# Ledger of designs, part 80: peptides against a protein of PDB entry 6B4J

Target 1, 315 residues: chain A of PDB entry 6B4J
Amino acid sequence: DITMQWYQQLQDASMQCVLTFEGLTNSKDSQAKKIKMDLQKAATIPVSQISTIAGSKLKEIFDKIHSLLSGKPVQSGGRSVSVTLNPQGLDFVQYKLAEKFVKQGEEEVASHHEAAFPIAVVASGIWELHPRVGDLILAHLHKKCPYSVPFYPTFKEGMALEDYQRMLGYQVKDSKVEQQDNFLKRMSGMIRLYAAIIQLRWPYGNRQEIHPHGLNHGWRWLAQILNMEPLSDVTATLLFDFLEVCGNALMKQYQVQFWKMLILIKEDYFPRIEAITSSGQMGSFIRLKQFLEKCLQHKDIPVPKGFLTSSFWRS

## One batch from the design tools (peptide; made by RFdiffusion4, then SolubleMPNN)

Design b1_p16_6_s1 (from b1_p16_6, 7 letters changed)
Fold by OpenDDE base, seed 4:
Structure b1_p16_6_s1 (fold): chain B 315 residues (1-315), chain A 16 residues (1-16)
Amino acid sequence: as target 1 above (315 residues)
Amino acid sequence: MLLSEEELNEMLEKIK
């Protein structure tokens, strides 16, 4: 189907990118190794510095990332670093940067949900200026969290169990699969980051341009989820995460149509989730239930905690 | 570009 074709195209592009900078990554030359490390640090450290503290700091981080991607020298680790130091430098940096954004969803947002917004606004702004980074973000996101596509990977005959588990998004180390709670936590972080990206625009960019991956993709995601059979615990968890983060934005954008969607979720889809929910999974189910009921009762979806305000940008 | 009302409705109908 079209969704799976899109998924595969992004994965192919990501794989091609890796092949393109293989010379840099596999080089035994000491200078090449140094360049690789410097570029990797220059690409990833600024992302790790993203915080909810001040808009001015966020702008500095954005400018640094953009400068690096634009071929300008940046200071990193006390050295001047540029993607021009190696012919494969730009591809490598774009890949590592995209990977790091998704990793921040997987780790930082997973642990601190409010962190989704400052990370997402930088990612969105960079995506606007550097579309290839955006495609690579999607590729990394889709690979780590197939539910962000969304699709549910299926077990095929002859497939190793570990490979199937990895396809589902589980981490498998030393033949041990991660615990379900940790898995869901990571998936939640990535979905929350995605939900934030699709609604945020960098305030210092050309806002007249269309969002490179905007709220229409949020609507698409919901529609696709609702057209799929729910997966135990996963669907309830991620649907809540998604709606909590971008529900307010969807409500404002689509108004009456959004409420039709929400009613459809409550009346038609939620019972299907309930039917597959075990007693041990009631937490996610109850959370989604309470959220839906509250939103429908109040005829409002609250602005998510951590949403960036005008005061943030003035700081 | 945002989805049109028609597109949104079509998507909803597919879900029903």
Scores: peptide ipSAE 0.076, ipTM 0.748, DockQ to the pose 0.827
Fold by OpenDDE base, seed 3:
Structure b1_p16_6_s1 (fold): chain B 315 residues (1-315), chain A 16 residues (1-16)
Amino acid sequence: as target 1 above (315 residues)
Amino acid sequence: MLLSEEELNEMLEKIK
């Protein structure tokens, strides 16, 4: 279907990108190795420095990333680094930067949900200026979290169980599959990051332009999820994560349509989730239920905790 | 993938 085609196209583009900079990554030349490491650090360290502390610092980080992607020299590790140091430098940096954004979803946001917003606003702003980075973000995100597409990978005949588990987004180390709670935690982080990206615009950019991957994709995601059979624990968890982060924005954007969607979730989709929810998984289901009931009762979805305010940008 | 209001509504109807 169209969704799977889109998924595959992004994966193909990502793969082609890797092939493009293979010369840089596989080089045995000492200078090339140095350049690679410098570029990798220059691409990833600023992302790791993103915090909820001050808007001014966030702007500095954004400017640094943008400068790097624009071919300008930036200071990293006490050295001047530029993508122009190698013909494959830009492709490499774009790939690694995108990878790092997703990794921050997987790790930082997973552990600290509020971190989604500062990371996402930078990612969104960079995506606006550098569309290829955005595509690569999606590619990385989709690969690590197929539920962000969304689709549920299926086991194919002849497939190794371990490979199937990886396709589902599980980490498998030494033939040991990741625990479900850790898996869901990582998936939650990535979904929350995605939900933040689609609603946020970099405030210092041209906000009159259309969001490169805006809330319409959030609607698409919801519609696709609801048209799929729920997956045990996963659907309830990620649906909650998504709505908690971008529900307020969707409400404001789609108004009556959004409420119809919530009603459909509550009345039609919940029974399907419940039917596949075991007693040990009831927590995720109950959390989603309580959230939706509260929202429907109050006719409001709260602004998510950690949402960036004007005061943040003045700091 | 820019979705129009119509497309959004169609997607919603498919859910019903």
Scores: peptide ipSAE 0.041, ipTM 0.739, DockQ to the pose 0.623
Fold by OpenDDE base, seed 5:
Structure b1_p16_6_s1 (fold): chain B 315 residues (1-315), chain A 16 residues (1-16)
Amino acid sequence: as target 1 above (315 residues)
Amino acid sequence: MLLSEEELNEMLEKIK
């Protein structure tokens, strides 16, 4: 399976990255510990500062992240920080930065769907300039949300239940699995972030080049989801999240072919979702149904709330 | 993973 091979390759690359900077992370030297903490803060704090407030602020954040990844010193916590302070500094920063982008999908976007767009446009722009960060974003995303690949992890003989739950993307702490609603909320946030990344380009970059991970991956994701048996509540939820965020962009890109896909979802895939939907899960199913019916009736998919406009970049 | 337009169309045909 080519998709699973791709998944595994990204995971392997991510694991190799961790091994590369293990010396930095495991060092007992006080100076090395200080450098590690400074680099971690420099990589993650700017991402946490991303907001929908002003385009100028977003540009400042982007420039800081890019400067850090380029080996230039940046100010963080009142100190000058550079990846050159340690031979493993760049690998560490790239990994932590990618992890933080995905975490913002998991947390910030999960709670505030509009936050997907400013986070995604920065991630896309950084990915364009630093492809390794993009690969690591995918690796972190796939690990936390296998549905972003997409695949549904299967229970294997001899597997511990907790390990299976973690493979599915659940958080398990002290032998307690997270509630289904919290799980779906986190998965939704990550899918929405992904759907935003594949359609957005940093406006101050070279737009003549092909998007490093563009809308063709959105088409692939939909095609693969539709070729899979639906998972109870999960498929209906995430399919809606994905289409709400990138459906307009896919419509513009693929036109008639995209509408054929939506018809297939309504006519052929909905009955399969319905067949596995319990009475307590009808909310996600109904939401998806109403969305698709409205889109097909109007022959239009609305621009998602929070989509960045020219006025945002002038602020 | 980069798929060609042809591969993407083939993937769509599988759901028909």
Scores: peptide ipSAE 0.049, ipTM 0.753, DockQ to the pose 0.507
Fold by OpenDDE base, seed 2:
Structure b1_p16_6_s1 (fold): chain B 315 residues (1-315), chain A 16 residues (1-16)
Amino acid sequence: as target 1 above (315 residues)
Amino acid sequence: MLLSEEELNEMLEKIK
């Protein structure tokens, strides 16, 4: 399976990255510890500052992240910080930055869906300039949300239930598994962020170049989902999230082919979702149903709420 | 992993 090979390759690369900067993370040296903390803050704080408020502020954040990744000194916590302060500094920053982008999907986008777009456009722009960050974003995303690959983790003989739950993307703390609503909320946020990344380009970059991880991966994701048996509640939820965020872009890109896929979803795949949907899960099912029916009726998919306009970039 | 237009169409046909 080419998809699973790709998944494993990204996970292996991520693991190798962690091993590369292990010297920095495990150092008992006071100076190394200080550098680690400074680099961690420099990598993560700018991402947390991403908002829908102003395009000019978003540009400043982008420039700061790019400067840091380029080996230039940046101001963080009142100090000058550079990845050159330690031989493992760049690898560490790339890993932590990628992790933070995915975390913003998991937390910020989960709570505020419109936040997907400003986060995604920065992530896309950074990915274009720093491909390793993009690979690490995918690795973190796939690990936290296997449905973004997509695949359904399987229970293996001898596996602890908690480990299986974690593989499925659940948080398990003190032997208590996360509530289903919170789980789906986090998964939704990550899928929405991914759907935004694959369609957005940083407006101040070379937009004539091919997107490093573009809409073709959105098509792949849909095709793979449709070739899988639906999972109760999860499939209906995430399919809606994905289509709501990137359906308009896919429609514009793939035209008749996209509509063929949408018809297949409605006529063939949707009944399979219905067959596994319990009365308590009808909310997600009905939401997907209404979305598909509306889109097919109007022969249009609306631009998602929060999509960045020219007016945003002029602010 | 970059998918060609042909690969995308093939994937769609396999779903049918």
Scores: peptide ipSAE 0.041, ipTM 0.748, DockQ to the pose 0.560

Design b1_p16_6_s2 (from b1_p16_6, 7 letters changed)
Fold by OpenDDE base, seed 4:
Structure b1_p16_6_s2 (fold): chain B 315 residues (1-315), chain A 16 residues (1-16)
Amino acid sequence: as target 1 above (315 residues)
Amino acid sequence: MLLSEEELQELLEKIK
């Protein structure tokens, strides 16, 4: 189907990118190794510095990332670093940067949900200026969290169990599969980051341009989820995460149609989730239930905690 | 841009 074709195209592009900078990554030359490490740090450290503290700091981080991607020298680790130091430098930096954004969803947002917004607004802004980074973000996101596509990977005959578990998004180390709670936590972080990206625009860019991956993709995501059979615990968890982060934005954008969608979720889809929910998974189920009931009762979706305000950008 | 009811329904049906 079209969704799976899109998924595969992004994965192919990501794989091709890796092949393109293989010379840099596999080089035994000491200078090449140094360049690789410098580029990796230059790409990833600014992302790790993203915080909810001040808009001015966020702008500095954005400018640094953009400068690096634009072929300008940036200071990193006390050295001047540029993607021009190696022919594969730009491809490598784009890949590592995209990977780092998704990793921040997987780790930072997973632990601190409010961190989704500053990370997402930088990612969105960079995506606007550097579409290839956006495609690579999606590729990394889809690979780590197939539910962001969304699709549920299926076991195929002859497949190793570990490979299937990895396809589902589980981490498998030394033949030990990740615990379900940790898995869901990571998936939640990535979905929340994605939900934030699709609604945020960098305020210092050309806002007249169409969002490169905007709320229409959120609408598509919901539609796709609703057309799929729910997965135990996963669907309830991620549907809540998604709606909590971008529900307000969807409400504002789609208005009456959004509420029709929400009613559809509550009346038609929620019972299907309930039917597959075990007693041990009631936490996610109850959380989604309470959220839906509250939103329908109040006829409002609250602005998510951590949403960036004008006051943030003046700081 | 707002989606019409028809567009929403079409979207839901196309992805089934």
Scores: peptide ipSAE 0.030, ipTM 0.713, DockQ to the pose 0.400
Fold by OpenDDE base, seed 3:
Structure b1_p16_6_s2 (fold): chain B 315 residues (1-315), chain A 16 residues (1-16)
Amino acid sequence: as target 1 above (315 residues)
Amino acid sequence: MLLSEEELQELLEKIK
């Protein structure tokens, strides 16, 4: 399975990255600890500052992240910080930065869907300039949300239930699994972020180049989801999230082929979703149904709320 | 299956 091989390769690369900077992370030296903390803050704080407020602020954040990744000193916490402070600094920063982008998906985007776009455009732009960050974003995303690959982890003989739950993307604390609503909320945020990344290009970059992880991956994702048996509540939720965020872009890119896909979803895939949907889970199903019916009726998919406009970039 | 892997690949190539 090519998809699973790809997944595993990314996970292996991520694990190797962690091993590479283990010296920095495990050091008991006070200076190394300080450097680690400074680098971690420098990598993550700018991402947390991403907002929908102004394009100019977003550019400043992007420039700061890019500068850091380029080995230039940046101001963080009142100090000058550079990845050159430690031989493992760059690897560490790339990993933590990627982790933070995904975390913003599962937290910020989960709570505020419109936040997907400013986060995604920065992530896309950084990915274009720093491919390793992109690979690590995927690795983190896939690990937290296997549905972004997509695949549904299966229970294996001898596996602990908690481990299986974690593989599915659930948080398990003190032998308590998170509530389904919270799980879906986090998964939704990550899928929405992913759907935004694959369609957005940093406007100040070389847009003549091919998107490092563009809409073709979105098309692949959609096709693979539809080729899988639906998972109760999850499939309906995430399919809606994905289409709401990138459906307009997919429509523009794939045109007639995209509409054929939507028809197949409505006519062939919906009955399969419905068959596994309990009365208590009808909300996600109904949302997807209403969305698709509206889109098919109007022969249009609306631009998602929060989509970045020219006016945003002029602010 | 909605699309085979081969069909998907062909579709993607045509749209490129």
Scores: peptide ipSAE 0.029, ipTM 0.700, DockQ to the pose 0.097
Fold by OpenDDE base, seed 5:
Structure b1_p16_6_s2 (fold): chain B 315 residues (1-315), chain A 16 residues (1-16)
Amino acid sequence: as target 1 above (315 residues)
Amino acid sequence: MLLSEEELQELLEKIK
């Protein structure tokens, strides 16, 4: 399976990255610990500052992240911080930065769907300039949300239940599994972030180049989802999230083919979702159905709420 | 159950 091979390759690369900076993370030296903490803050704090407030602020954040990744000193916590302070500093920062982008998907976007767009445009722009960060974003995303690949992890003989739950993307703490609503909320946030990344380009970059992970991956994702047996509640939820965020972009890009896809979802895939939907899960199913029916009736997919406009970049 | 690569291709052709 090509998709699973790709998944595994990204996970292997991520694991290798962790091994590369293990010396920095495991050091008992006080100076090394200080450098680690400074680098971690420098990598993650700017991402947490991303907001829908102003384009100028977003540019400042982008420039700071790019400067850090380029080996330039940046101010963080009142200190000058550079990846050159340690030979493993760049690998560490790239990993932590990518991790933080995905974390903003599962936390910030999960709670505030509109936050997907400013986070995604920064992530896309950084990915364009720093491809390794993009690969690590995918690795973190795939690990936390296997449905972004997409695949449904299977229970293997001899596997502990908790390990299986973690593979499915659930958080398990002190032998307590995450509640289903919280799980779906986090998965939704990550899918929405992904759907935003694949359609957005940093406006101050070289737009003549092909998007490093563009809408073709969105088309692939939809095709693969439709080829999978639906998972109860999960498929209906995430399919809606994905289409709400990137459906307009897919419509513009693929035109007639996109509408054929929507018809296939309505006519062929909905009965399969319905067959596995319990009475308590009808909410997600109905929401998806109503969305698709409205879009097909109007022959239009609305621009998602929170989509960045020219006025945003002038602020 | 995941479709084979062939089945995926067939689905894509159906969309075309």
Scores: peptide ipSAE 0.029, ipTM 0.702, DockQ to the pose 0.102
Fold by OpenDDE base, seed 2:
Structure b1_p16_6_s2 (fold): chain B 315 residues (1-315), chain A 16 residues (1-16)
Amino acid sequence: as target 1 above (315 residues)
Amino acid sequence: MLLSEEELQELLEKIK
């Protein structure tokens, strides 16, 4: 399976990255510990500051992240911080930065769907300049949300139930599994972030070049989902999230082919979702139904709420 | 070039 091979390659690369900076993370030296903390803050704080407030502020955040990844000193916590302070500094920062982008999908986008776009455009722009960060974003995303690959983890003989639940993307704390609504909320946030990344380009970069992880991956994702048996509640939820965020972009890019795909979803795949949907899960099902029917009726998919406009970039 | 319905089906099958 090509998809699973790709998944495994990204996970292996991510694990190898962790091993490369293990010396920095496990160091008992006081100076190394200080450098680690400074680098961690420098990598993650700018991402946390991403907001829908102003394009100018977003540019400043982008420039700061890019400067850090380029080996230039940046100000963080009142100190000058650079990845050159430690031989493992760059690998560590790339990993933590990628992790933070995915975490913003899991937390911020989950609670505020419109936040997907400013986070995604920064992530896309950084990915274009720093491909390794992009690969690490995918690795973190795939690990937290296997449905972003997509694949459904299987229970293996001898596996602990908690480990299986974690593989499915659930948080398990003190032998208590996360509530289904919270789980779906986090998964939704990550899928929405991904759907935004694949369609957005940083406006101050070289947009004439090919997107490093563009809409073709959205097409692949849809195709793979359609080739899988639906999961109760999960498939209806995430398919809606994905189409709401990037459906307009896919429509514009693939035109007639996209509509054929959408009809296939409505006529062939949707009944399969219905067949596994319980009365208590009708909310996500109905939402997807209404979305598909509206889009097919109007022959249009609306631009998603929160999509960045020219006025945003002038602010 | 736009894919026909049959070509789209084939593509979906290949991605499986």
Scores: peptide ipSAE 0.029, ipTM 0.704, DockQ to the pose 0.217

Design b1_p16_6_s3 (from b1_p16_6, 6 letters changed)
Fold by OpenDDE base, seed 5:
Structure b1_p16_6_s3 (fold): chain B 315 residues (1-315), chain A 16 residues (1-16)
Amino acid sequence: as target 1 above (315 residues)
Amino acid sequence: SLLSDEELEEMLEKIK
């Protein structure tokens, strides 16, 4: 399975990265601990500051992140911080930065769907300049949301239930599994972020080059989802999230082929989703159905709410 | 399954 091989390769790379900076993370030296904390803050705070307020602010955040990754000193918490302060500093920062982008999908985008776009455009731009960060973004995303790959983890003999739940993307704390609504909310946020990343380019970069992880991956994702048995509530929810965010972009890019895909979903895949949907889960199914029916009727997919315009970049 | 691995690959090649 080529998809699973790709998944495993990214996870292996991520694990190797963690091992590489283990010396920094496990050090008992006071100076090393200070450096670690400073680097962690420098990597994560700018991402948390991303907002829909102004394009100029977004550019400042991008420049700060890029400077940090380029080995230049940046100001963080009133201190000058550089990845050169420790031999493992760059690996650590790349890992923590990638992790934070995914966390913003999991948390911020989950609660405010429009936040996907400013986060995604920064992530895309950084990915273009720093491919390793992009790979680590995928690794973190895939681990937290296997549906972004997509695949559905299976229970294996001898596996603890809690471990299986974690593999599915659930948070398990003190032997209590996360509520389904919260789980779906987090998964939705991450899928929406991913759908935004694959369609956005940083406007101040070299746009002549191919997107490092572009819309072709959106097509792949859809094709793979359709080739899988639907999962109760999850498939309908995430398919809607994905199409609402990147459907317009896919329509413009792939035109007739994309409409054929939507027809296939409506005619062939919907009955399969319906067959596994309980009465209490009809909300997600109905939402997806109504969305597709409206799009097919109007021969148009609307631009998603929160999509960045030229006026945003002039602010 | 709606698509084989081969069919998926062919589909992806067509959209490149």
Scores: peptide ipSAE 0.037, ipTM 0.722, DockQ to the pose 0.094
Fold by OpenDDE base, seed 2:
Structure b1_p16_6_s3 (fold): chain B 315 residues (1-315), chain A 16 residues (1-16)
Amino acid sequence: as target 1 above (315 residues)
Amino acid sequence: SLLSDEELEEMLEKIK
């Protein structure tokens, strides 16, 4: 399976990255600990500052992240911070930065869907300039949300139930599994962020170049989802999330072939979702149904709410 | 790289 091979390669690369900077993370030296903390803050704070408020502020954040990744000193917490302060500094920052982007999908986008777009455009722009960050974004995303690959983790003989639940993307704390609504909310946020990343380009970069992880991966994702048996509640929820965010872009890019795909979803795949949907899960099902029917009727998918306009970049 | 029309059609056929 090519998809699973790709998944495993990314996970292996991520694990290797962690091993590479283990000396920095496990150091008992006071100076190393200070550097680690400074680098962690420098990598993550700018991402947390991403907002839908002003394009100028977004550019400043992008420039700061890019400067840090380029080995230039940046101001963080009142101190000058550089990845050159430690031999493992760059690897550590790339890993933590990628992790933070995914966390913003999991938390910020989950709560505020419109936040997907400013986060995604920064992530896409950084990915274009720093491909390793992009690979690490995928690795973090795939681990937290296997449905972004997509695949459904299976229970293996001898596996602890909690470990299986974690593989499915659930948070388990003190032997208590996360509530389904919270789980779906987090998964939705990550899928929406991914759907935004694959369609957006940083406007101040070289947009003539190919997107490092573009809409072709959106098509791949849809094809893979449709080739899988639907999962109760999850498939209906995430398919809607993906299409709401990325459907307009896919429609414009793939035109007739996109509509063929959408018809297949409505006519062939949707009944399979219905067959596994319980009365308590009708909300997600109905939402997907209404979306598909509206899009097919109008032969249009609306631009998603929060999509960045020219006026945003002038602010 | 972008998928060609042929590649997209092939993917659709796998779904049918």
Scores: peptide ipSAE 0.036, ipTM 0.726, DockQ to the pose 0.776
Fold by OpenDDE base, seed 4:
Structure b1_p16_6_s3 (fold): chain B 315 residues (1-315), chain A 16 residues (1-16)
Amino acid sequence: as target 1 above (315 residues)
Amino acid sequence: SLLSDEELEEMLEKIK
């Protein structure tokens, strides 16, 4: 399967990346430890500072991340930090940066859906300039949220239950699996972030170039989801999340073809979701139903709340 | 790159 090959290739690349900077991460040398911590902070703090406040602030954050990835010194924690401080510094920073973007989907976007857009536009812009970061974003995203690929991990004979649960995207701590609501919340955040990334371009970049991972991947994602058997609660939740965030963009881009897709979702796929939905899962089901009905009735998908406007970039 | 109209249609047909 081509999709699974792609998934595995990204995971392999991510694993190889970890191996490349193992010397830095496992070093007992005091100076190496200091460098590691400085690089980790330099990579992650700017991402955590991303907000919906002002476009100018977002530009500053972007420039700082780009400078760091470009081998230029940046100020972090009152220190001058550069990836050149260690031969493995760049690999380490790229990995940690990508990890942090996905983590912001998992945490910040999960709690505040509007946060998807400023995070995504920075991620997209960085991806355009640093393709390896993009690949690592996908690797981290796919690992934490296999539904972003999409595929449904299967239990294999001899597999530990906890390992299977982790493969499904659940967090397992002290032999306790997370609650379903928390799981879905995290998955929602990551899907929303992904849906935002594929439609946004950094406005100060070379927009003449093709998006490194654009809306065509959104179309692919939908097609793949629709060709899979729905999962209870999961499919209804994530399909809604995806369409709410990038449905408007897909509509504008693919027009008639998009509406054909939406009709297929409503007429063919939605009944399959209904068939597996229990009474306790009606919330996600009803939300998706109402969304689809509203969109089809109005022949429009609204611009998602939090979408970045021209006024944002002038602030 | 974006999918062509033909590719989009093919994908839709596979979904049916």
Scores: peptide ipSAE 0.035, ipTM 0.732, DockQ to the pose 0.830
Fold by OpenDDE base, seed 3:
Structure b1_p16_6_s3 (fold): chain B 315 residues (1-315), chain A 16 residues (1-16)
Amino acid sequence: as target 1 above (315 residues)
Amino acid sequence: SLLSDEELEEMLEKIK
């Protein structure tokens, strides 16, 4: 399976990255620990500062991240920090930065859907300039949300139930599995972030180049989802999340083909979702239903709430 | 599956 090979390659690359900077992360030296902490803060704090408030602030954050990745010193925590402080500094920062982007999907976007767009546009822009960060974003995303690949992890003989639950993306603490609503909330955030990344380009970059991970991957994602059996509650939730965020962009890009797919979803795939939906899960199902019906009726997919406009970039 | 293997392949080829 080509998709699974791709998934595994990204995971392998991520693991190799971790091994590369293991010396930095496992060092008992006080200076190395300090450097690690400084680099970690420098990589993650700017991402946490991303907001929907002003385009100018977003540009500042982008420039800071790019500067850090370019080997330039940046101010962080009142100190000058550079990836050159340690031979493994760049690898470490790239990994932590990518991890943080995905974490913002998992947490910030999960709680505030509109936050997907400013985070995504920065991530996309950084990805364009630093492809390795993009690969690591995918690796982190795929690991936390296998549905972003998409694939459904299978239980294997001899596997612990908790490990299987973790593979599915659940958090398991003290032998207690995460509640379904919290799980879906996190997955939704990550899918929404992904859906935003694949459609957005950093406006101050060289937009003549092809998007490093563009809408074609959105089309692929939909195709793969539709070729899979629906999963109770998960499929309805994430399909809605994905279409709400990038449906408009897909519509514009693929036009008639997109509408054919949407009709296929409504007429053929949706009944399969319904068949596995319990009375307690009707919320996600109804939401998807209403969305699809509205879009088909109006022959339009609305621009998602929070989409960055020209006015945002002038602020 | 909702889509045949052939249909899926066709869809994937169109995005290349």
Scores: peptide ipSAE 0.029, ipTM 0.720, DockQ to the pose 0.093

